# Peptides against a protein of PDB entry 5TUV: the designs that were tried, part 212

Target 1, 107 residues: chain A of PDB entry 5TUV
Amino acid sequence: KEVIDRLRYLKAEIEDLELKERELDQQKLWLQQSIKNVMDDSINNRFSYVTHEDICNCFNGDTLLAIQAPSGTQLEVPIPEMGQNGQKKYQINLKSHSGPIHVLLIN
Target 2, 107 residues: chain B of PDB entry 5TUV
Amino acid sequence: AQECQNLEVERQRRLERIKQKQSQLQELILQQIAFKNLVQRNRHAEQQASRPPPPNSVIHLPFIIVNTSKKTVIDCSISNDKFEYLFNFDNTFEIHDDIEVLKRMGM

## One batch from the design tools (peptide; made by RFdiffusion4, then SolubleMPNN)

Design b2_p30_1_s4 (from b2_p30_1, 11 letters changed)
Fold by OpenDDE base, seed 4:
Structure b2_p30_1_s4 (fold): chain B 107 residues (1-107), chain C 107 residues (1-107), chain A 30 residues (1-30)
Amino acid sequence: as target 1 above (107 residues)
Amino acid sequence: as target 2 above (107 residues)
Amino acid sequence: MNITYTLGPGSVFQGSNPDYDIQPHHLKVL
């Protein structure tokens, strides 16, 4: 009946949409790898930087730390918890797998 | 039928996810353009200066920026290989990635 | 749940918590 036909149509469309979604996921991965390849190119890598001035122009008046690390470095920010002194614990964890992390104080 | 309604909801959900993923792909393209613009800027600047910038005067991609109050006390623990960092703050902070910085720079 | 981020193209801050203002490329600890 009409309801059965509608169900069949919807199921078929959902299947097509699922394929489209997977296609987009693959395109994302491809594009990410493409960007990585461009960034890892010797010439591009040499010029892939910002200056202290660039950073200072983007941010005002606070302490600024620049943390440079290899692609794939993992950053984790735990939920603030109360410490021993009744002070909230604010923390950043960084873990690299492929090279050292570098920290610069901008101001 | 209830089943038709359920599938229509699922269909709409998938359509929205697809739309979001398409938007994310466009953002990646723009990020790649921003990176290329950055590289071009830096190449031109170094040509005009007839020398590269001094070491530690620039921040190479990828990076993050941590900003916090000038009054914030920051403690840092570093592994021997510099692959792991632990930052402790006595107050709140913000983190901005290189993508946001490039956007703020107008790249 | 901790907020996480992986450096690289297309990376975004991930997680949900009322103690954070989470944007794709910006995290604010509240």
Scores: peptide ipSAE 0.732, ipTM 0.913, DockQ to the pose 0.871
Fold by OpenDDE base, seed 3:
Structure b2_p30_1_s4 (fold): chain B 107 residues (1-107), chain C 107 residues (1-107), chain A 30 residues (1-30)
Amino acid sequence: as target 1 above (107 residues)
Amino acid sequence: as target 2 above (107 residues)
Amino acid sequence: MNITYTLGPGSVFQGSNPDYDIQPHHLKVL
């Protein structure tokens, strides 16, 4: 009896959790669309930038590359593999579908 | 019972996914707020300066920041149309998205 | 695990890979 009751309780709770998860998924999609709409607004888009000073204030010392690319650009960082010289390969792959990528050396 | 244990594991898995999704939603809300604050800051700054910033002095969203040691050798291969970039580093690097930068700026 | 990210509104960056520590080096454009 106790095991059967526990099973029934767990199944009911899992069903409720499934509903909650679907609700959160829909909320995410709505919020993402809202953000897109705000950023695509002509006035907001015109002022959607940071300065070199902003970046320098956020990071100390090292070489800083700023990579600006169109929305939808894909970034991939493969798992480092051992090279021919026994050195790990560190790599970034970028692919844009709608426009050129711009790279700026900040520091 | 084994079935009860299996359902408890599933329940816990679902709870963790829900927690992750809730966190992601909160981050998206913060992103939207940070972006609006950035736009407001830049609008005000340009009004005070009575001119836009120089074209090469700003980084337009979306962007990423790559941070690496000053000793890191970076090789970059670029496609003719600048749609594809391949970066090779002889050492480790850090990647930061534009949202993280906005957070560090206090947006 | 490969790090993947799509630039743009509503994107969520998925963590850092400790295997990638960027050290400053000269940029060569090929």
Scores: peptide ipSAE 0.311, ipTM 0.869, DockQ to the pose 0.316; fails the geometry check
Fold by OpenDDE base, seed 1:
Structure b2_p30_1_s4 (fold): chain B 107 residues (1-107), chain C 107 residues (1-107), chain A 30 residues (1-30)
Amino acid sequence: as target 1 above (107 residues)
Amino acid sequence: as target 2 above (107 residues)
Amino acid sequence: MNITYTLGPGSVFQGSNPDYDIQPHHLKVL
């Protein structure tokens, strides 16, 4: 039956696409690890920084905080909710598992 | 049949995810190139200056930048080990990661 | 849902909410 043949074809194609998607997922993980290894190299690590001037050139005259933290540090921004005083609460939560977090006021 | 239509929708969804993942892989490659360019820039700059940058004048990767109005009041609570941070803002803010900064720098 | 981000290569801001303008490498709280 034509419908049965079409179903078989679609299922086979989806299976092939599933394999392709898994391949891409693995490639992403590999590339992420590769980049991490390059960044963790002793020579590269020594020079893996931006300057205050770099940051100031990227942004205009607002208050700028630079937050440096170890790779894997988790950032969470809760949904702004009304506080007890009627003011919306704007928050950032940071949690590191491998080292201290450093905060710099740029301007 | 309805089953064929359902599978065709699934096929299309998977094709779109694959396309997105392929684009994300290319973006990762570009990030690695940008990082290498940053390292080269900094190595050259320090060679020309014959010294490392002053302490607290640089921001090591990885980092994020928080920008907000000059009028925004910012409070910060820090754990004893400096592994956890809670920021409170009385107004809206933006967060930019190190990748966006490198892009803005032209790396 | 809360917006989340993990520092490191290939990281992007994750989540969806009308109170945010979410880009892969840029978050604006509205």
Scores: peptide ipSAE 0.706, ipTM 0.914, DockQ to the pose 0.871
Fold by OpenDDE base, seed 2:
Structure b2_p30_1_s4 (fold): chain B 107 residues (1-107), chain C 107 residues (1-107), chain A 30 residues (1-30)
Amino acid sequence: as target 1 above (107 residues)
Amino acid sequence: as target 2 above (107 residues)
Amino acid sequence: MNITYTLGPGSVFQGSNPDYDIQPHHLKVL
């Protein structure tokens, strides 16, 4: 009775939510493509940079590395494991597919 | 009933995912705006200076920022094809993407 | 779980890992 009605309602709501989720997924893809198009524009690309000053203003006093790489570059940070000397391994792995990676020491 | 409870859990799970996706869409919109503002800023600045910035004084998008202590030792290894990079740190670090930098810059 | 990220438009990054604690740096390029 009440339980059956509740079950029916929940099932219908879940189906509606599933549709909504798919809609959001499509919107995301569209927006991502839009951003890509804007960034890939030759004029925009020419001016798509930040300065050392910009970076320094965003962070305080520590060693700052700027790593620039092509879009699609994969970054991986493994779980720290003990190294040979009993030191934890803190690592960043980068794999580019379309161009060089540039590393700048900011400070 | 157990079935009702299961569906309620699933409903809640979907609602949470939808909320996350909605938030992500909003962030993407802001990212696009921030990028456009960055481009506009840089274009205007170069017009005023009547010259582009020196090549090594800027970081082109996309990029990441790695922040670590001034005493952290960083080793960088590059693969033969120069598309793979391995950074080793003797201590912990923070990673920030370009989007976060733009946010911190107020773009 | 390893942190993974793809650089580029529309990427979502979780920039913090509780397994890492930030300490001072010197860079050596090999």
Scores: peptide ipSAE 0.252, ipTM 0.866, DockQ to the pose 0.311; fails the geometry check

Design b2_p30_2_s1 (from b2_p30_2, 12 letters changed)
Fold by OpenDDE base, seed 2:
Structure b2_p30_2_s1 (fold): chain B 107 residues (1-107), chain C 107 residues (1-107), chain A 30 residues (1-30)
Amino acid sequence: as target 1 above (107 residues)
Amino acid sequence: as target 2 above (107 residues)
Amino acid sequence: MHSIKSEDLLNLKEDVSFDFGSGFNLTLKV
């Protein structure tokens, strides 16, 4: 039947797509590792920075905080729920495990 | 048949995921290129200036940018662990990662 | 995700987390 043939075709295609998806997952992992290696290179690391001018050119008119932290530092932004005094809590929590956090005020 | 329809839905679902993953891979490639371009830019700039930039004039990767209104009051607290930071804002804010900045810089 | 607005969290109904230098992606916390 046409339906049976279609079912067989779809099943085969789904299997192929599953393989493709796994391939992409592996490629992603590989590329992520490549990026890490490039960033961890001593020479690249030395020059892996942006300037205040760079930041100012990207953002206009607001207060800007630049927060630099070691890789692996965790940032949490909780839902801005109502806090004490009837004010919403707008928070950023940072936790580093391997080094100090540096904060720069821009503009 | 119902089974055929179910498989077609699954097929489409997988195709969409694959498309998304392909896009993510492309983005990662561009991220790596952007980083390399950043490094080259900075290296060239320092060579021309014959000096590194002042320490407080640059933001080293990885970093985030927090932007908020000029009127926003920002409080920063460091907990018992010096690696733990709490930022409190009295108004809304936006967070941008370093990749977003590099994109805006045109790297 | 490379940018997040604090107000968008109200719609997400989940906390957002980000690991510096890791994946360059924000993740929602369950």
Scores: peptide ipSAE 0.363, ipTM 0.891, DockQ to the pose 0.477
Fold by OpenDDE base, seed 1:
Structure b2_p30_2_s1 (fold): chain B 107 residues (1-107), chain C 107 residues (1-107), chain A 30 residues (1-30)
Amino acid sequence: as target 1 above (107 residues)
Amino acid sequence: as target 2 above (107 residues)
Amino acid sequence: MHSIKSEDLLNLKEDVSFDFGSGFNLTLKV
């Protein structure tokens, strides 16, 4: 029957897709580790920075804060809910575990 | 028939996930390239200047950029150990990670 | 996700989190 044949075909295809998805997952992990290794290299780390000019060229007309923090620092942005004073809460929470956080005003 | 429909839905879901994962892999590749380009640029620049950039004139990775209106009032609370930061804004803001900045820089 | 607008969070109905140097993307908190 056509339906039975379609079922068999779909099941076989899904199995192939499962394999493909697992392959992609492994590739992602590999690439992430590769990037980490490149960034952690002593020479690369020494030169892993941008300038104030770089930032200014990317953004115009606003107040710009540059926040540098150690890897693993957690950033949280809550939903801007209404505060007790009737004002929406626009907040950024930062939590570092390994070192100081540096904040620079760009413009 | 119902099983066939269910499998077709499952197939489509998996295809979409695979597509997303492929896109994510491409993004990671571009990130790695951008980082390498940044490092090379900075190495060349320091060689030409025969000195490193002044302290606090550059932003080291990883970082984020927060942009908001110049009219926005920003309050910052810092923990005693300087490991926790709370930013309060009286208006909306945008956050951009270092990857986006590198993209905007053309890296 | 490499950019967040605070106003968009209302539509997401989720808090957003990001780990510096780790995830390469922002994580939505449910």
Scores: peptide ipSAE 0.351, ipTM 0.893, DockQ to the pose 0.482
Fold by OpenDDE base, seed 4:
Structure b2_p30_2_s1 (fold): chain B 107 residues (1-107), chain C 107 residues (1-107), chain A 30 residues (1-30)
Amino acid sequence: as target 1 above (107 residues)
Amino acid sequence: as target 2 above (107 residues)
Amino acid sequence: MHSIKSEDLLNLKEDVSFDFGSGFNLTLKV
């Protein structure tokens, strides 16, 4: 009897949790759409930028490349492998499908 | 008894997923707030300056930041249309997305 | 994922790919 009651309780709770998960999934979708709408707004898009100073304040002591690319641009970073000369190959591959990629050297 | 144990495991699994989804949702909320703050900052700054910043002085979203040692040699191959980039580094590098930058900026 | 080090790929043992996502997103593919 106790086991049966426990089973019933657990099943009911799991069902409630499943509903909660779906609720959260829906909220995520709505929020993602909201973010998209905000970012796609013409005014917001116009002001959606950071400055060189902003970047420099976030990072210090290194060479900084800022790479701006259209949404959907693919970035690939292969596992560092040994090159022909025995040095590790550190590489970034970028592929855009909708527009040019822009690179700025910050420092 | 075994069924109870199985359901308890499932319950715990769902609870963890819910927690993760809640965390992800909070992150999205913060991202939206950060973006709005960025836009507001830039609008105010341009109003004060009565002009937009120079085109090459800002980095528009979406972007990434690549940081590496100042001693790192960077080789870049670019397609004619600038749709493809290949970066080669002779040393390690780090990549940071625009979200991280906004976080570091305190937006 | 918002940050990655090239050397961390050794631990991942997989190539990492991202998309400059729609809006505010950089999506990890691998």
Scores: peptide ipSAE 0.322, ipTM 0.891, DockQ to the pose 0.464
Fold by OpenDDE base, seed 5:
Parts: structure tokens; C-alpha cells; sequence
Structure b2_p30_2_s1 (fold): chain B 107 residues (1-107), chain C 107 residues (1-107), chain A 30 residues (1-30)
């Protein structure tokens, strides 16, 4: 009796939650497209940058590499492996499909 | 009874996913705001200076920041067209995207 | 997630990939 009522309630709530989740998925897609449109705007694109000072203020004491690449550029970080001298190998692989990659040493 | 418990578990799973998606939407909104603030800052700065920043003094979006110890040795292999990069580090590193940088900048 | 430490990758049994311009969406490669 009470269990049956609880089952009905839970099933109905799950259906409502499914609708809510789909709504959120659509909102995410819309917002992502909105961000893309804003960033692709010619005026906004012209001013879409940070300075060396900005980066230095965000980090302190370390060597910093700034890597600018076209959208769609793929970055891969393989699992570290042991080198010939027993030193672990730490790697970053970058591959662009639409333009050159630019690297700046900040510190 | 067991079915009721199963549905309650499913309900909780969906609630957690919805909560995560809501958080992701809020993050995207903040990203858009941060980007607009960045553009506004740069436009104002260039107006005040009456000139654009020098080439190679700024990092255009999208970008990443790699930070590592000053003692870390970094080797880089680059293709002729600059479409492919391979970085080798003899020690650990951290990678930060442009969104993280904008957050640290207070945008 | 908008940052990653190489040390944390040791705990991952898969390679990590990232796409520029699409946010920090890491994909694990088996």
C-alpha cells in the first residue's frame, strides 16, 4: 500500500528529472554556441588576449610556457615512462590542423 | 521493496547529474562574462595608450599555460610548418587553460 | 576542471587529451 504509492511517486519524479536534464543539456548547447559567437566576433577577437604581466601575476617562481594554438588543436599528455637513464619522461604532444602553433617563454 | 530502493538510487543519481549540469552552466556564464570583461579591459587600455600592444607581447586566445620548476630542462621538437610540437620535460609540470588564467586575473 | 598536474597523471591508467578552444574537456585514451 505505502510501497505502491512510493513507487508511483518515484517513477513520476524520475520522469520530471529526465525532462529537467534534457532542458539543461539544451541550455548548455545554446550557451556554448553563444560563447562561440561572441568570441568569433571580429571586434572581440581583436581584443581576445592577455599580457605577459597578466600571466606573471597569476603564477610566481616557475618557468612558464604560453602556448597559443588554433581552435581544434589537439594536446596529448602520455603516461610518463622510464627513460634510458631511469628518468621518467614527461611529454606534451601538440597537433594543429588549421594553423601554426606559437610558443612564448614567460619566465 | 527492492524496486523502491532501486528507484531511489536512480533518483539520487539523476539529482546529482542535474546538480553537476547546473554548476557547469553557471561556469559557462562566468566564462562569457570573464571574456567580455577581458575585451573591455583591452579596448580601454589600447584607447588610453593610443596604440595596440607590440607583437609577441600578448597571448591570444585560445591558449594554455605550462608551468614547471625553474630547474626543469625543457626540450622541444617542432615541425617545419609549426603544426606539430613535442615537448620533453625532465620533471613534473602543470597545465592551465585560458579560462583558469582569466579566473586568476579576476575577470 | 581547468588545470592538470603531471603527477596526477601517474594515477591515471590512460592518456589525457585536450582540445584548444573547447574548454578544458579532457578525454581519456585507452
Amino acid sequence: as target 1 above (107 residues)
Amino acid sequence: as target 2 above (107 residues)
Amino acid sequence: MHSIKSEDLLNLKEDVSFDFGSGFNLTLKV
Scores: peptide ipSAE 0.347, ipTM 0.893, DockQ to the pose 0.479

Design b2_p30_2_s2 (from b2_p30_2, 15 letters changed)
Fold by OpenDDE base, seed 2:
Structure b2_p30_2_s2 (fold): chain B 107 residues (1-107), chain C 107 residues (1-107), chain A 30 residues (1-30)
Amino acid sequence: as target 1 above (107 residues)
Amino acid sequence: as target 2 above (107 residues)
Amino acid sequence: MHSFKSEDTLSLTEDISFNFGSGFKLTLKV
């Protein structure tokens, strides 16, 4: 009957969608690797930078910090908790494993 | 039937995930293009200037941008491990990744 | 000069952890 037919159709479609999703996952992985390869290329790496002007053009005139760190550097932003003296803790924690971290004040 | 409804919900759920993943793939492609455009821009600029930019005038990828008020007091501490940084802010801040910067730059 | 705004700014609702160069797209507001 109609309900049974619909069930069969839906099950088949869901199976197809599952395959499609896995395909997309693989494509994502492939593309990510491609990006990594492009960025790791010595020539590309040499020119993989933005300028202070670039940053200033992207943001308003508030204090702008540019933090450059090696790929894989861990960044942690904890939920602001009440610290000592009744102040909330607004923090950024950085941990690099492969090189120094560089901080530039843009504005 | 209830089973039919359940499968239809699941179908829709999977369709949405697939759509999201497709969008993510497109974003990755654009990211790669943006990066390549950045490299080309910088390469051309350096060729025209016949010199590389000063070291402190550029921010190498990967990086983040921290945006906060001019009134925000920022304290930066470096632990015994020079690869570990702690930033303390007395107020809120925003973090932007390099991908967003490239997008804003129109790369 | 001109300034841009992110279309998808996320407010911090949990501890955030990410890696540089991971290909993430994120704008956090703390």
Scores: peptide ipSAE 0.303, ipTM 0.877, DockQ to the pose 0.148
Fold by OpenDDE base, seed 1:
Structure b2_p30_2_s2 (fold): chain B 107 residues (1-107), chain C 107 residues (1-107), chain A 30 residues (1-30)
Amino acid sequence: as target 1 above (107 residues)
Amino acid sequence: as target 2 above (107 residues)
Amino acid sequence: MHSFKSEDTLSLTEDISFNFGSGFKLTLKV
């Protein structure tokens, strides 16, 4: 029957897709580790920076804050809720675990 | 028939996930390339200048850029150990990570 | 000066938490 044949075909295809997905997952892990290794290299780390000019060229004339923090620093942004003063709370929470956080005003 | 429909839905879901994962892998590749290009640029620039950039004139990775209106009032609370930061804004803002900045820089 | 705009914007629809280096763009709008 056509339905039975379709079922068999779909099941076989899904199995193939499962294999493909696992392959992609492994590739992602590999690439992430590769990037980490490159960034952790002493020479690369020394030159892993951007300038104020770079930032200014990327954004127009609003207030720009550059926040540098150690890798793994946690950033949390809550949904804006009404504060006790009747003002919405627009917040950024930062938590570092391995070093200081540096904030620079670009413009 | 119902099982066939269920499997077709499952197949489509898996195909979509695979597509997303493929896109993510491509993005990671571009990130690695961008980072390498950044390093090369900075190495060349420092060689030409025969000196490193002044302290606090550059933003080291990883970082984020916070973009908000010039009219936005920003308050920052810092913990004693400087490991925790709380930013309060009286208006909306945008956050851009270093990867996006590198993209905008053409790296 | 020309400013670039990202094609992919992640709007805040729920509380979010990210780590530095994870890769993201967040637009907080009213």
Scores: peptide ipSAE 0.303, ipTM 0.878, DockQ to the pose 0.159
Fold by OpenDDE base, seed 3:
Structure b2_p30_2_s2 (fold): chain B 107 residues (1-107), chain C 107 residues (1-107), chain A 30 residues (1-30)
Amino acid sequence: as target 1 above (107 residues)
Amino acid sequence: as target 2 above (107 residues)
Amino acid sequence: MHSFKSEDTLSLTEDISFNFGSGFKLTLKV
């Protein structure tokens, strides 16, 4: 029947798709490692920065904070809750495990 | 048959995941290129200036940008070792990662 | 790039994937 043929076809296609997905997963891992290696290179690391002007060109009209932190630094934004003063709390929590965090005000 | 329907759903699910992964891979490639372009730009700029930029004039990767109104009051609590930061805002804000900045810079 | 809600907990740069794999935009609104 058509159903049996369709089942066979679908199973075969899914198998092929599984192979393709695994291939893509491996490619992603490879590329991620490649990017990491490039970023960890001593020369590249030295030049891995943007300027205040770069930021100002990307954003305008507001207060801009640039926060630089080590890789792996945790960023938490709690759900805004009502504070003791009846105002909502908008908060950012940062926690680094490998080095200091640096904050720059960009105007 | 129900089995056929289940397999068709699975097939479509996998196809969508594959599409997403392909897009993510392309994004990673572009990010790597952007990073390399950034490094090249900075390297050339420093060569022309014959000096590195002042340490507090640049923002090293990785970083984030917090954007808020000029009227927003920002309170910051910092640990002694600068490993932990707590930001309190009396109004809304936006957070952007360094990837977005590089994109906006045209890298 | 991905947009995230304030309820999402993120790592500033937990790995290379976060740095250059996903990206994010987070907006807190009143």
Scores: peptide ipSAE 0.126, ipTM 0.865, DockQ to the pose 0.140; fails the geometry check
Fold by OpenDDE base, seed 4:
Structure b2_p30_2_s2 (fold): chain B 107 residues (1-107), chain C 107 residues (1-107), chain A 30 residues (1-30)
Amino acid sequence: as target 1 above (107 residues)
Amino acid sequence: as target 2 above (107 residues)
Amino acid sequence: MHSFKSEDTLSLTEDISFNFGSGFKLTLKV
């Protein structure tokens, strides 16, 4: 009887949790759409940028490259492999499908 | 008894997923806020300057930042249409997305 | 000039593929 009661309780709770998960999934979808709408707005898009100073303030880096590309641009970083000269290949591959890629040297 | 244990495991799994989804949702909210703050900042700045920034002085979203040593040699191959880029580095590097930059900027 | 560091770092242990607009931090190490 005690085990049966525990089972019933757990099953009910799991069902409630499942509903909560679906609710969160829906909220995520709505928020993602909201973000997309905000970013696609003409005015927001016009002002959706950072400056060189912004980047420099964020990084004490040595060489900083800023790469701007259309949303959805594919970025690939393969595992470093030994090149022909015995040097490891550190690579970034970029593939855009909707527009050109722009590169800026920050410092 | 075993069924009870199985359900408890499932319950815990679902609780963890819910926690993760809640965290992800909060992150998206923060991203949206950061973006809106960025837009507001830039609009205000341009109003004060009474002109937009020079085209090559800003980096539009979406973008990534590549950080590497000043000693790193970077080779870049670009397609004619600038839709494809291949970067070769002779040393390690870091990649940061625009969201991280906005966070570092305090947006 | 003040610099900030992210707490989240993704080290390259396998081939990585992302799309622009996706949140990530990647460090390629030897």
Scores: peptide ipSAE 0.298, ipTM 0.879, DockQ to the pose 0.157

